# Ledger of designs, part 28: peptides against a protein of PDB entry 5EFW

Target 1, 141 residues: chain A of PDB entry 5EFW
Amino acid sequence: TTLERIEKNFVITDPRLPDNPIIFASDSFLQLTEYSREEILGRNARFLQGPETDRATVRKIRDAIDNQTEVTVQLINYTKSGKKFWNLFHLQPMRDQKGDVQYFIGVQLDGTEHVRDAAEREGVMLIKKTAENIDEAAKEL

## One batch from the design tools (peptide; made by RFdiffusion4, then SolubleMPNN)

Design b1_p12_6_s3 (from b1_p12_6, 4 letters changed)
Fold by OpenDDE base, seed 2:
Structure b1_p12_6_s3 (fold): chain B 141 residues (1-141), chain A 12 residues (1-12)
Amino acid sequence: as target 1 above (141 residues)
Amino acid sequence: SLEEEIKKFTEA
């Protein structure tokens, strides 16, 4: 199957381009966020943020990108129609054979509710595993 | 390759 058909919510961004734009999005991600592929490709993912998105959490994401590290957070995001949802989000760099960062993989947990405790731990494990699978799949292309 | 696949989507 093609990369976009992976039944998980994810994007791939390019930090080597200005403002780290989304260069790839799964069909599931589009369904979750209510955007078309054409609407989001080439844009920074900040369009998912809104009034109730915690700025400190956003800074954690920004720091991870700047430091080329992975991060897992949970934050309020908004669909195109303005619906709020809790996004358990994992971001990690995709590195080339030399170890240099080429892209970032962002994975969003299925669901719209704030998860805690065991449910959160399970979700974190899932999205991290998903990110690894996407990394492997992308490198095979 | 990933670059080729990305190009398909970005050009569409």
Scores: peptide ipSAE 0.078, ipTM 0.705, DockQ to the pose 0.213; fails the geometry check
Fold by OpenDDE base, seed 4:
Structure b1_p12_6_s3 (fold): chain B 141 residues (1-141), chain A 12 residues (1-12)
Amino acid sequence: as target 1 above (141 residues)
Amino acid sequence: SLEEEIKKFTEA
């Protein structure tokens, strides 16, 4: 689909289903993480976590989901082959016309490096804007 | 709709 082919790393999850599974993933996300679509659909995104993933950061993500708020963090994630990468990650709820949360949009910055200072600020702006664009695109379907 | 597209996507 057109949505799948958006050249950004992103997923859509369904918090109304048990364990907030991934229900949509872009081609770029699959390439980044080295998973097939079949391997990740229906799963919670925690499969990207590993030994060096900071648990406090993970808790921030969980809290944002529970509180239905957005969050932006950097955390160590792992590809299918076990390659570590720094994931500058933005998560925000997708709300319906009534304001109720239907989905979450998760966007991962291009690249694998830990970003700091101006580069981090720029990356944050980019992934936030990307999330908004995806929200708009998805709602047009 | 998004819901329909998601269903198609997940079922494909």
Scores: peptide ipSAE 0.137, ipTM 0.744, DockQ to the pose 0.223
Fold by OpenDDE base, seed 5:
Structure b1_p12_6_s3 (fold): chain B 141 residues (1-141), chain A 12 residues (1-12)
Amino acid sequence: as target 1 above (141 residues)
Amino acid sequence: SLEEEIKKFTEA
């Protein structure tokens, strides 16, 4: 469909289902993580974490979900083959017209390198804007 | 809707 063909790394999760599983993933996300769509749909995104993933950063993500707020972090993730990459990650709730949370949108920056300073700020702006675009696109369906 | 789109995609 049109949504998964958007050339950005993103997933949509359903917090109304047990363990907030991924219910949608873009083709780019699959390429980045080296997983097939069948391997990730229905699973919590924590499978991307590994030994060097900062647990405090993971807790920030969990807290944001619990509090139904947005968060932007950078953390070590792992591909299916075990390759480490730095994931500049933005998560935000998708709300209905009444303001109730329906889904979460997770966006991952293009690339695998750790970004700093101006590059990080630029990346943050990009993934936040991407999340807003995904929100609008998804709500039109 | 998103739900319909997801179903359509996963069932295809």
Scores: peptide ipSAE 0.147, ipTM 0.740, DockQ to the pose 0.204; fails the geometry check
Fold by OpenDDE base, seed 1:
Order: structure tokens, then C-alpha cells, then sequence
Structure b1_p12_6_s3 (fold): chain B 141 residues (1-141), chain A 12 residues (1-12)
């Protein structure tokens, strides 16, 4: 589809299903994480976490989902081959016309290195804008 | 719709 070919790293999850599984992933996300689409659809995104992933940061993500709010964090993730990368990640709910949460949009920065200061601020702005664009595009389907 | 597209995507 057109949505999956957007050249940004993102997923869409369904919090109305058990364990908030990934129901959509962009081609870029698959390339970043080294997983096939078949390997990740229907799974919770926690498979990207590993030994050096900060648990407090993970809790921030979980809290945002539970509270139906957006969050932006940077955390260690792992590819299928076990390569570590820093994931600057933004998560926000996708709401219907009534304001109820239908899905979550997760966007990951293109880079795999730890970003700081001005570079981090720029990255945050980019992934937030990307999430908004995806939200608009998805709602038009 | 998004739901229809997701269904097609997940079934492909």
C-alpha cells in the first residue's frame, strides 16, 4: 500500500487488542530492525528491547499507552541480528471523530546513534511532525 | 478506510 511505502520508520499498534500488537509497519522500519513483516505483525513491540534497554524509559512508554497520551523517549533497542541502536521514539494516540483512541502511531528517527542537544531537539520535532502526517494520511483511508 | 487498508495489509 501507499502507507507502508512512506520513507519513514513507523508502526501502528492496536491497543484495543490484547497486548497492543503491531498491526502495520513501514518498509523502512523493517529495514531498520531487520525483521520481516510476517515476523512482527501481531506482536507487541517489546521484542526490540534487550539487556541494556532502560526499564524506567520503557515504563514511560507503558504509562503513556495506559494514560492514552503521547511520549517521546530515547532508548536502546536491538535488531534481529542483535545489533544495538539508540532509538529516538515518539508515540501518540490516533483518535476517532468521537475522540476515542483507536490506534497508536510510533515513529522512530532514521539514525541509530545517540543524539543530544540541538540534534535531539531537531529529531524530536521531525518525528512528531511525521506522526502527525501519518495520522492525517491514515485517517483519509 | 484505515481499517479496511489494515485488514488488506495484514492479510497480504
Amino acid sequence: as target 1 above (141 residues)
Amino acid sequence: SLEEEIKKFTEA
Scores: peptide ipSAE 0.102, ipTM 0.724, DockQ to the pose 0.225

Design b1_p12_6_s4 (from b1_p12_6, 8 letters changed)
Fold by OpenDDE base, seed 3:
Structure b1_p12_6_s4 (fold): chain B 141 residues (1-141), chain A 12 residues (1-12)
Amino acid sequence: as target 1 above (141 residues)
Amino acid sequence: SLQEEVDKFTNA
């Protein structure tokens, strides 16, 4: 089975290209966000943001990218049709054998509400594990 | 846009 058919919401971006564009998206991610693959490949994932997306949370993501670290946050994202959803989002760098960042892996757990406490911990555990699995699967990119 | 230049990733 190909990488895009893994039944998880994720994207892979290339920070070595201008504006860190999406270079890979799972079918599940496309279904979640209501975009076609051709609509999002080559674009920065910021198109998921909208009016109620918290700018401070976005800054945390940006800082993580700039510092080449991982981050886990919850933020409001929007589908193509404008539907809001809470995105429990985990981002981490994918490094080569030298330790240099090659890509970023973004994993999304969608929900109708902001998850808290045990539910949040469970979700975080899930998306982090997913990211590690994607890291292993994507080594061939 | 200016905001587009600042934000660098999925939801950022």
Scores: peptide ipSAE 0.076, ipTM 0.693, DockQ to the pose 0.045; fails the geometry check
Fold by OpenDDE base, seed 1:
Structure b1_p12_6_s4 (fold): chain B 141 residues (1-141), chain A 12 residues (1-12)
Amino acid sequence: as target 1 above (141 residues)
Amino acid sequence: SLQEEVDKFTNA
């Protein structure tokens, strides 16, 4: 679909289904993580975590989901082949016309190192803007 | 599985 071909790393999840599974993934996300679409759809995105993933950072993501709010963090993630990368990650709820959470949008900016200062601020602005664009593009879901 | 343990965030 047109949404899948957006050249950004993102997924959409459905918190109304058991374990908040991924229901949509961009082509770029598949390329980044080295998984096929079939391997990802229907699964919780936690499969990207590994031994060096900071559990406290993961808890921040969990809290945001539980509280139905947005969060921006950096954490270690792993590709299918086991390659580590720093994921500058932004998550935000997609709300329906009544204001209820319908989906979550997750946007990933990958890097070989933890980004700081101006580079981090620039990345945060980018992924937040991306999330807003995806929110608008995904209204038909 | 080991792969599941290595799998990343996006969600928790």
Scores: peptide ipSAE 0.081, ipTM 0.709, DockQ to the pose 0.042; fails the geometry check
Fold by OpenDDE base, seed 2:
Structure b1_p12_6_s4 (fold): chain B 141 residues (1-141), chain A 12 residues (1-12)
Amino acid sequence: as target 1 above (141 residues)
Amino acid sequence: SLQEEVDKFTNA
């Protein structure tokens, strides 16, 4: 599918299911996080959090979900092996023709370092554009 | 847990 051809780090979640589980994960995302598809489908993405993940930043993500809005943050995430990495993360809702939220799109920057200034701006633009591409590709879901 | 419910979604 067109969705499967998007070579970026992303997941799609379903807030209409209990605990907003991941229903799609890109191959790149699996590589980044060191998980298999079978290990994460049906799970809430909170498994990426760990001891040094900033709770205030996580709350921003939660608030965006609750309010059905988009958000862009940087936070510490952990791979399956426990490796820490900085995640420039963008979240936005995917809406149906009636305007109701059907899914959430989560996009992660390719890099694992904290980005600042111009690099951050470029990264934000990239992940937002990626999210829009995913939105278009996932309309068949 | 309560904390897990609050944290909800984060990505990598």
Scores: peptide ipSAE 0.064, ipTM 0.687, DockQ to the pose 0.045; fails the geometry check
Fold by OpenDDE base, seed 4:
Structure b1_p12_6_s4 (fold): chain B 141 residues (1-141), chain A 12 residues (1-12)
Amino acid sequence: as target 1 above (141 residues)
Amino acid sequence: SLQEEVDKFTNA
């Protein structure tokens, strides 16, 4: 689909389904994580976590989902082959016309390096803007 | 499980 071809790393999840599974993944996300679409769809995104993933950071993500709020964090994730990468990650709810949460949008920075200071601020702006663009593009879901 | 609940989302 056109949405899948957006050259940004992102997923869309469905919190209305058991375990908030990924229902959509961009081609870029698949390339980044080294998974096929079939391996990812229907799964919770926790498969990206590993030994060095900070649990407190993961809890921030969980809290945001539970509270239906947005969050931006940076955490260690792992590819299918076990390669570590720093994931500057932004999550926000996608709401319907009534304001009810339908989906969550998760955006990962294009780069895999740990970023700080100005680079982090720029990355945050980028992934937030990307999330807004995806929100608009995915309203037909 | 509790761990699964904590790991509700990653990314990732």
Scores: peptide ipSAE 0.060, ipTM 0.678, DockQ to the pose 0.044; fails the geometry check

Design b1_p12_7_s1 (from b1_p12_7, 5 letters changed)
Fold by OpenDDE base, seed 1:
Formats: sequence, structure tokens, C-alpha cells
Structure b1_p12_7_s1 (fold): chain B 141 residues (1-141), chain A 12 residues (1-12)
Amino acid sequence: as target 1 above (141 residues)
Amino acid sequence: SKALEEAIKKFT
């Protein structure tokens, strides 16, 4: 599908299903995380977390989902092989015409290193713009 | 949204 082949790291999740599972993942996301599509679809994205993942940051993500708001954070995640990477992550709700939340869009910055200062600001702008583009593309489908 | 739902159904 055209959506999967967008050259950005992203997932779409369904908060209306139990435990807000991933229902869509881009090819780039699979490459980043080293998982197959079959391994991740239907699962909550928490499988990317590990020992050094900051729990307070995870709580911010949870709160955003519960409150149906957007959030941008940077946290340690782990690939399938156990490699740590810094994930600059943006999450936002995808709403229908009535304004009700249908899905969440999660976008991860390209690269695996911790980013700071100007680089972080640039990355945040990029992943936010990407999320908006995905939202528009998904709604047109 | 329908097309997205159909696309999702193909993978889930």
C-alpha cells in the first residue's frame, strides 16, 4: 500500500481497541525497529521499551493518549536485537469529521542518536509536520 | 477513512 511506503518512521494505533494496538506501520519503522510487520501489528508499542526507558516519559505518552492530546518526547527504545536508540517521538490523535478520536499517529525521527538544542527543535518540527501529512493522507483514503 | 480501514484490514 502507498501509505506503508511513505519514507518516514510512523505507526497508526487504534485506541478503540483493547490496549491501543498498532494497526499500521511504515516500512521505515520496521527497518528502524528490526521487527517484521507480523510481529508488531495488533500489539501495543510498549515492546520497544526496556530497562533504560524513562518511566516518567512513558507516563507522558500514556497521559496524552488518555487525554486525547498530542505529545512530543525523546526516550530510549530498543530494537529487536536489543540495540538502544534515542527515539524522538511525536504522537497526535487523528479525529473524524465529528471531532472524535479514531486513531493515533506516532512519528519517530530518522536516526537513533540523542538530539539536543537546534537539532532537536528541527527534528520536532519535522516529525510534527510528518504527522500532519500522514493525517491528511490517511483521511483521503 | 474507508480506504484506510480497508488497508488496515489487509494487514490485520
Scores: peptide ipSAE 0.103, ipTM 0.750, DockQ to the pose 0.186
Fold by OpenDDE base, seed 3:
Structure b1_p12_7_s1 (fold): chain B 141 residues (1-141), chain A 12 residues (1-12)
Amino acid sequence: as target 1 above (141 residues)
Amino acid sequence: SKALEEAIKKFT
């Protein structure tokens, strides 16, 4: 689809399905994580977590999903081959006209290093803007 | 969204 070809790292998940599975993944996301689309679709994104992934940060993500709110965090993720990378991650709900949550949009920064200070603020602004753009694009499908 | 609905059908 045109959505999948957006040149940003993102997924769309469906919290209305069991375990909030990924229902869309961008080509860039697949390249970043080294998974095929077939390996990703229908799965919860927790497969990116590993030994050094901070559990408190994961809890923040879980809380945001449960509370239907947005969250921005940095956490260690792992590629299929086991390569560690820092993921500046933004998650936000996609709501319908009634205000009900339909999906979640997850955006990952292109960089794989931990970012701080001004660079972090810039990255946060970028991934938030990206999420809004994806929200609009997805609603048009 | 029809595209999103079709994606759901692929794995549900």
Scores: peptide ipSAE 0.108, ipTM 0.775, DockQ to the pose 0.212
Fold by OpenDDE base, seed 5:
Structure b1_p12_7_s1 (fold): chain B 141 residues (1-141), chain A 12 residues (1-12)
Amino acid sequence: as target 1 above (141 residues)
Amino acid sequence: SKALEEAIKKFT
């Protein structure tokens, strides 16, 4: 599909279903996280969290979902094998024509180090643009 | 669930 061809790390979740499960994951996301699609679909994305994941940052994500707003954060995530990576993460709602939230788009920019300054700004612009592209592509399906 | 399966299919 058009979505599957987007070579970015992203998921789509459904907040209308119990525990806001992932209903779509890009191939890149699967490669990044080392999970199969079967292991991912139907699960809340919290499986990426681990001991060093900042809980205050996680709360910001939760608040954004609850408030149906977008958020951009950087947090430690873990692959299936337990490898840590810094995730510059952007989340935004996908709204229908009435303005109601239908889904959330989550975009991940992975890195070995916490990005700062110009690199962070560039990353933020990238993942936000990616999210917009996904929103447009998803609405065309 | 059926709802989950249907949701997944929308983007497949």
Scores: peptide ipSAE 0.663, ipTM 0.959, DockQ to the pose 0.847
Fold by OpenDDE base, seed 4:
Parts: structure tokens; sequence; C-alpha cells
Structure b1_p12_7_s1 (fold): chain B 141 residues (1-141), chain A 12 residues (1-12)
């Protein structure tokens, strides 16, 4: 489909279902994480976390979901094979015309290192813009 | 579940 072929790493989750499962993943996300679509659909995205994933950062993500707000963080994630990567991660709610949260959009910018300063700002701008594009595209479906 | 399948189908 058009949405799944967007060349960005992203997922859509459904907070109205138990444990906020992934209900959509881009091809790029699957390639990055080394999972098949069947392996991740219906699962909470926490499978990307591992030993070196900062728990305080994870709590920030959880708080954003609970509070229905957006958040941008960097955290260690793991591929299926156990490969670590730094994930500049942006999460934001997808709201309907009434303003009610329907889904969450999660965008991942992968990197070999933690980014700071100008590189971080650039990455944040990119993933936020990507999330907005996904929001628009998803609402057309 | 049925609900999950329906949710997935929205973006298929």
Amino acid sequence: as target 1 above (141 residues)
Amino acid sequence: SKALEEAIKKFT
C-alpha cells in the first residue's frame, strides 16, 4: 500500500485496544528492526527495548501515551538479532475531527550514536515532519 | 482478536 511504502521508519498503534498494539508498520520499520509484519502486528512496541534501554526514558513515553501528548526522546533499541541502535523517537497522537485520540504515530530515526546539538535538532525536525505527513496520509484511509 | 483485525484492516 501507499502508506506502508513510505520510506520512513514508523508505526501506528491503537491505544483503544489492550496494551496499545502496533496496528501498522512501514516496510522501512520492518527492515530496521528485522521483524516481519506478522511478528509485530498486534504487539506493544516494547519488544524493541532491551538491557541498555533507559527505563526513565521509557517512562516518559508511557507518560505521554497516558496523558495523550507528544514526546521526543532518544533511547537504545534492539533489532530482532539483538543489534543495538540509538533511536531518536517521536510519538504523537492522531486525533479525529472531534479531537479525540484515535491512534498514536511513532517515528524512529535510527543511528549508531546518540545525537546532540544541531544533529539532534535536525533529526527532531525530520521525525516531527514525518509524523505530520503520516497523520495526513493515514487520515485519508 | 476481532477488534485487532478490524483495526489493522483500516490501514491495509
Scores: peptide ipSAE 0.668, ipTM 0.959, DockQ to the pose 0.736

Design b1_p12_7_s2 (from b1_p12_7, 5 letters changed)
Fold by OpenDDE base, seed 3:
Structure b1_p12_7_s2 (fold): chain B 141 residues (1-141), chain A 12 residues (1-12)
Amino acid sequence: as target 1 above (141 residues)
Amino acid sequence: SAALEEAIAKFT
């Protein structure tokens, strides 16, 4: 689809289904994480977490989902082969015309190091803009 | 799950 060809790392999840599974993944996300689409669809995104993933940061993500709000964090994620990367991660709800949450959009910006200051601000602006673009594109399908 | 497959299909 046109959506999967967007050259950004992102997924769409369905909070109305048990365990908020991934129901869509971009090609770039698959390349980043080293998984096939078949390996990812239907799973909760927690498979990206590992030993060095900060549990308090994970809780912030969970709280955002429960509260139906957006969140931006940095956390350690792991590829299928076990390679670690810093993920500047943004999550936001996709709402219908009535304002009800239908899905969540998760955008990942990968990096070798934890980013701070200007680099972090730039990354945050980028992934937030990306999420808005995905929201618009997804609603047109 | 039929519900899951239906959800996936919405973006396929």
Scores: peptide ipSAE 0.661, ipTM 0.957, DockQ to the pose 0.687
Fold by OpenDDE base, seed 4:
Structure b1_p12_7_s2 (fold): chain B 141 residues (1-141), chain A 12 residues (1-12)
Amino acid sequence: as target 1 above (141 residues)
Amino acid sequence: SAALEEAIAKFT
């Protein structure tokens, strides 16, 4: 689909289903994480976490979901083969016309290093803009 | 589940 082919790393999850599963993943996300679409759909995104993933950062993500808010963090994620990468991650709710949360959009900017200062701000702007584009595109389906 | 499949189908 057009949404699948957006050349950004992202997923859409459904918090109204048990354990907030991934219900959509971009081709780029699959390539980044080394999973097939079949392996990803229906799973909670926590499979990206591993030994060096900061648990306090994970808690921030969980809190954002529970509180239906957006969050931007950097955390260590792992590919299927076990390769580590720094993920500048942005999560935001997708709301309906009444303002009720329907889905979450998760955007991943991968890198080999933790980014700071101007590089971080640039990355944040990019992934937030990407999330907005996805929100608009998804609502047109 | 049926609910999951329905959710997935919304974006396919």
Scores: peptide ipSAE 0.662, ipTM 0.957, DockQ to the pose 0.724
Fold by OpenDDE base, seed 5:
Structure b1_p12_7_s2 (fold): chain B 141 residues (1-141), chain A 12 residues (1-12)
Amino acid sequence: as target 1 above (141 residues)
Amino acid sequence: SAALEEAIAKFT
């Protein structure tokens, strides 16, 4: 689909379903994480986490979901084969016309290292803009 | 889950 082929790493999750499962994943996300779409759909995105993933950072993500707000963090994630990567991650709610949360959009910017300063600012701007574009595109379906 | 399948179908 048009949404699937957006050349960005992202997922859409449904917080109204048990354990906020992924209900959509872009082709790029599948390529990054080395999973098939079949393996991803219906699962909570926590499968990307592993031993070196900072638990405090994960809690920030959980809090954002619970509070229905956006968050941007960097954390260690793992591919299916176990390769580590730094994920500059942005999450934001997708709301309907009444303002009720329907979904969450998660955008991943992968990197071989933790980014700071100008690189981080640039990445944050990119993934936030990406999330907004996805929000608009998804609402047009 | 029927609800899950329906949710997935919205973005297929």
Scores: peptide ipSAE 0.662, ipTM 0.957, DockQ to the pose 0.788
Fold by OpenDDE base, seed 1:
Structure b1_p12_7_s2 (fold): chain B 141 residues (1-141), chain A 12 residues (1-12)
Amino acid sequence: as target 1 above (141 residues)
Amino acid sequence: SAALEEAIAKFT
């Protein structure tokens, strides 16, 4: 589809289903994480977490979902092969015309290091803009 | 589940 071919790392999840499963993943996300689409759909995104993933950061993500708010964090994630990467991650709700949360959009910017200062600011701007573009594109489907 | 398949189908 046109949505999955967007050259950014992202997923869409459904918080109205048990355990907020991934219901859509971009081709880039699959390439980054080294999973097939079949391995991803229907799963909670926590499979990307591992031993060095900061639990407090994960709690921030969970809290944002529970409170139906956006959040931007950096956390260690793991590919299928076990390769670590720093994930500059942005999550935001996708709302309907009445303002009710329908889905969440998660955007990932991968890197070998925790980014700081100008690099972090640039990355945050990029992933937030990406999330808005995805929100608009998804609502046209 | 049927609900999951329906959700996935919305973006396919």
Scores: peptide ipSAE 0.658, ipTM 0.956, DockQ to the pose 0.719

Design b1_p12_7_s3 (from b1_p12_7, 7 letters changed)
Fold by OpenDDE base, seed 1:
Structure b1_p12_7_s3 (fold): chain B 141 residues (1-141), chain A 12 residues (1-12)
Amino acid sequence: as target 1 above (141 residues)
Amino acid sequence: SKELEERISLFT
């Protein structure tokens, strides 16, 4: 499918199900996080959080979901083996033809350092564009 | 759950 051909780190979640579980994960996301598809499907993405993950940033993500809005943040995430990475993360709702939220698209740009200034702006543009591509591809299924 | 599996199947 067109969705499967998107070689970026992303997940699709379903907020209409209990605890907003992941219902799709890209191969790149699995490689980044070191989890198998079987390990993450049906789970909330919070398993990526750990001791150094900023709780205020996590709250921003939660608020965006509750308010059905998009958000872009940087936060510390952890791989299955416990390696930390800076995640430039973009989340946005996928809406149906009536405007109702059906899913959320989460896009991750990983790095060993917190990105700033021009690098951050470039990363944000990239992950937002990626989210739009995912939205388009997913709606064609 | 059944519902979860149905949703997953839409993308895989």
Scores: peptide ipSAE 0.578, ipTM 0.946, DockQ to the pose 0.871
Fold by OpenDDE base, seed 5:
Structure b1_p12_7_s3 (fold): chain B 141 residues (1-141), chain A 12 residues (1-12)
Amino acid sequence: as target 1 above (141 residues)
Amino acid sequence: SKELEERISLFT
């Protein structure tokens, strides 16, 4: 589909379903994480976490979901084969015309190192803009 | 899950 072909790493999750499962994953996300679409759909995105993933950062993500707000963090994630990568991650709610949260959009910017300063700011701008584009595209479906 | 599949189908 057009949405899945967007050349960015992203997923859409459904907090209205048990355990907020992934209901959509971009091709790039699958390539990044080394999972097939069938392996991803229906799962909570926590499978990306591993031993070195900072639990406090994960809690920030959880809090954002619970509070229905956006959050931007950097955390260690893992591919299916166990490779670590730094994930500059942005999460934001997708709301309907009444303002109710229907989904969450998660955008991942992968890297070999933790980004700082100007590089981080640039990355944040990119993934936030990406999330907005996804929001608009998804609402047209 | 039937509901899950229905939601997935909205995007695929």
Scores: peptide ipSAE 0.569, ipTM 0.944, DockQ to the pose 0.766
Fold by OpenDDE base, seed 3:
Structure b1_p12_7_s3 (fold): chain B 141 residues (1-141), chain A 12 residues (1-12)
Amino acid sequence: as target 1 above (141 residues)
Amino acid sequence: SKELEERISLFT
């Protein structure tokens, strides 16, 4: 589909289903994480977490989901092969015309190091813009 | 689940 070929790392999850499973993943996300689509659809995205993933940061993500708000954080994620990467991660709800949350959009900007200052600001702007583009595209499906 | 498959199909 057009959506899956967007050349950004992202997933769409469904909080209305048990455990907020991934219901869509971009090709780039699959390449980044080294998983097949079949391996991740229907699963909660927590499989990306590992030993060095900061639990307080994970809690911020959980709180955002529970509160139906957006959040932007950096956290250590792991590929299928166990390779670590810094994930500048943005999560935001996708709402219907009534304002009810239908999905969450998760956008990942991967890097070998924690980004700071100007680089972080640029990354944040990029992933937020990406999320908005995905929101618009997904609503047209 | 049946519902999960239905939701997935919306994007594929």
Scores: peptide ipSAE 0.579, ipTM 0.946, DockQ to the pose 0.719
Fold by OpenDDE base, seed 4:
Structure b1_p12_7_s3 (fold): chain B 141 residues (1-141), chain A 12 residues (1-12)
Amino acid sequence: as target 1 above (141 residues)
Amino acid sequence: SKELEERISLFT
């Protein structure tokens, strides 16, 4: 599918199910996080969090979900093996033709360091564009 | 759950 051809780190979650589980994960996301698809599907994405993940940033993500809005943040995430990475993360709702939220799209830009200034702006543009592409592709399914 | 599997199947 067009969705499967998007070679970016992303997940789709379903807020209409208990705990907003991941219902799709890209191959790149699996590679990044070192999890299998079976280990991820049906789970809330919070498994990426760890000791150094900023709780205030996590709350921003939660608030965005609760308020059905988009958000872009940077936070420390962890792979299955415990490797830390900076995640420039963008989350946005996927709405149906009536405007109701059906899913969330989460896009991850991984890096070894916190990005700033022009690099951050560039990354934000990239992950937002990616999210729009995912939205379009997913709606065609 | 069955519902979860059904939703997953929409994207695979």
Scores: peptide ipSAE 0.572, ipTM 0.944, DockQ to the pose 0.842

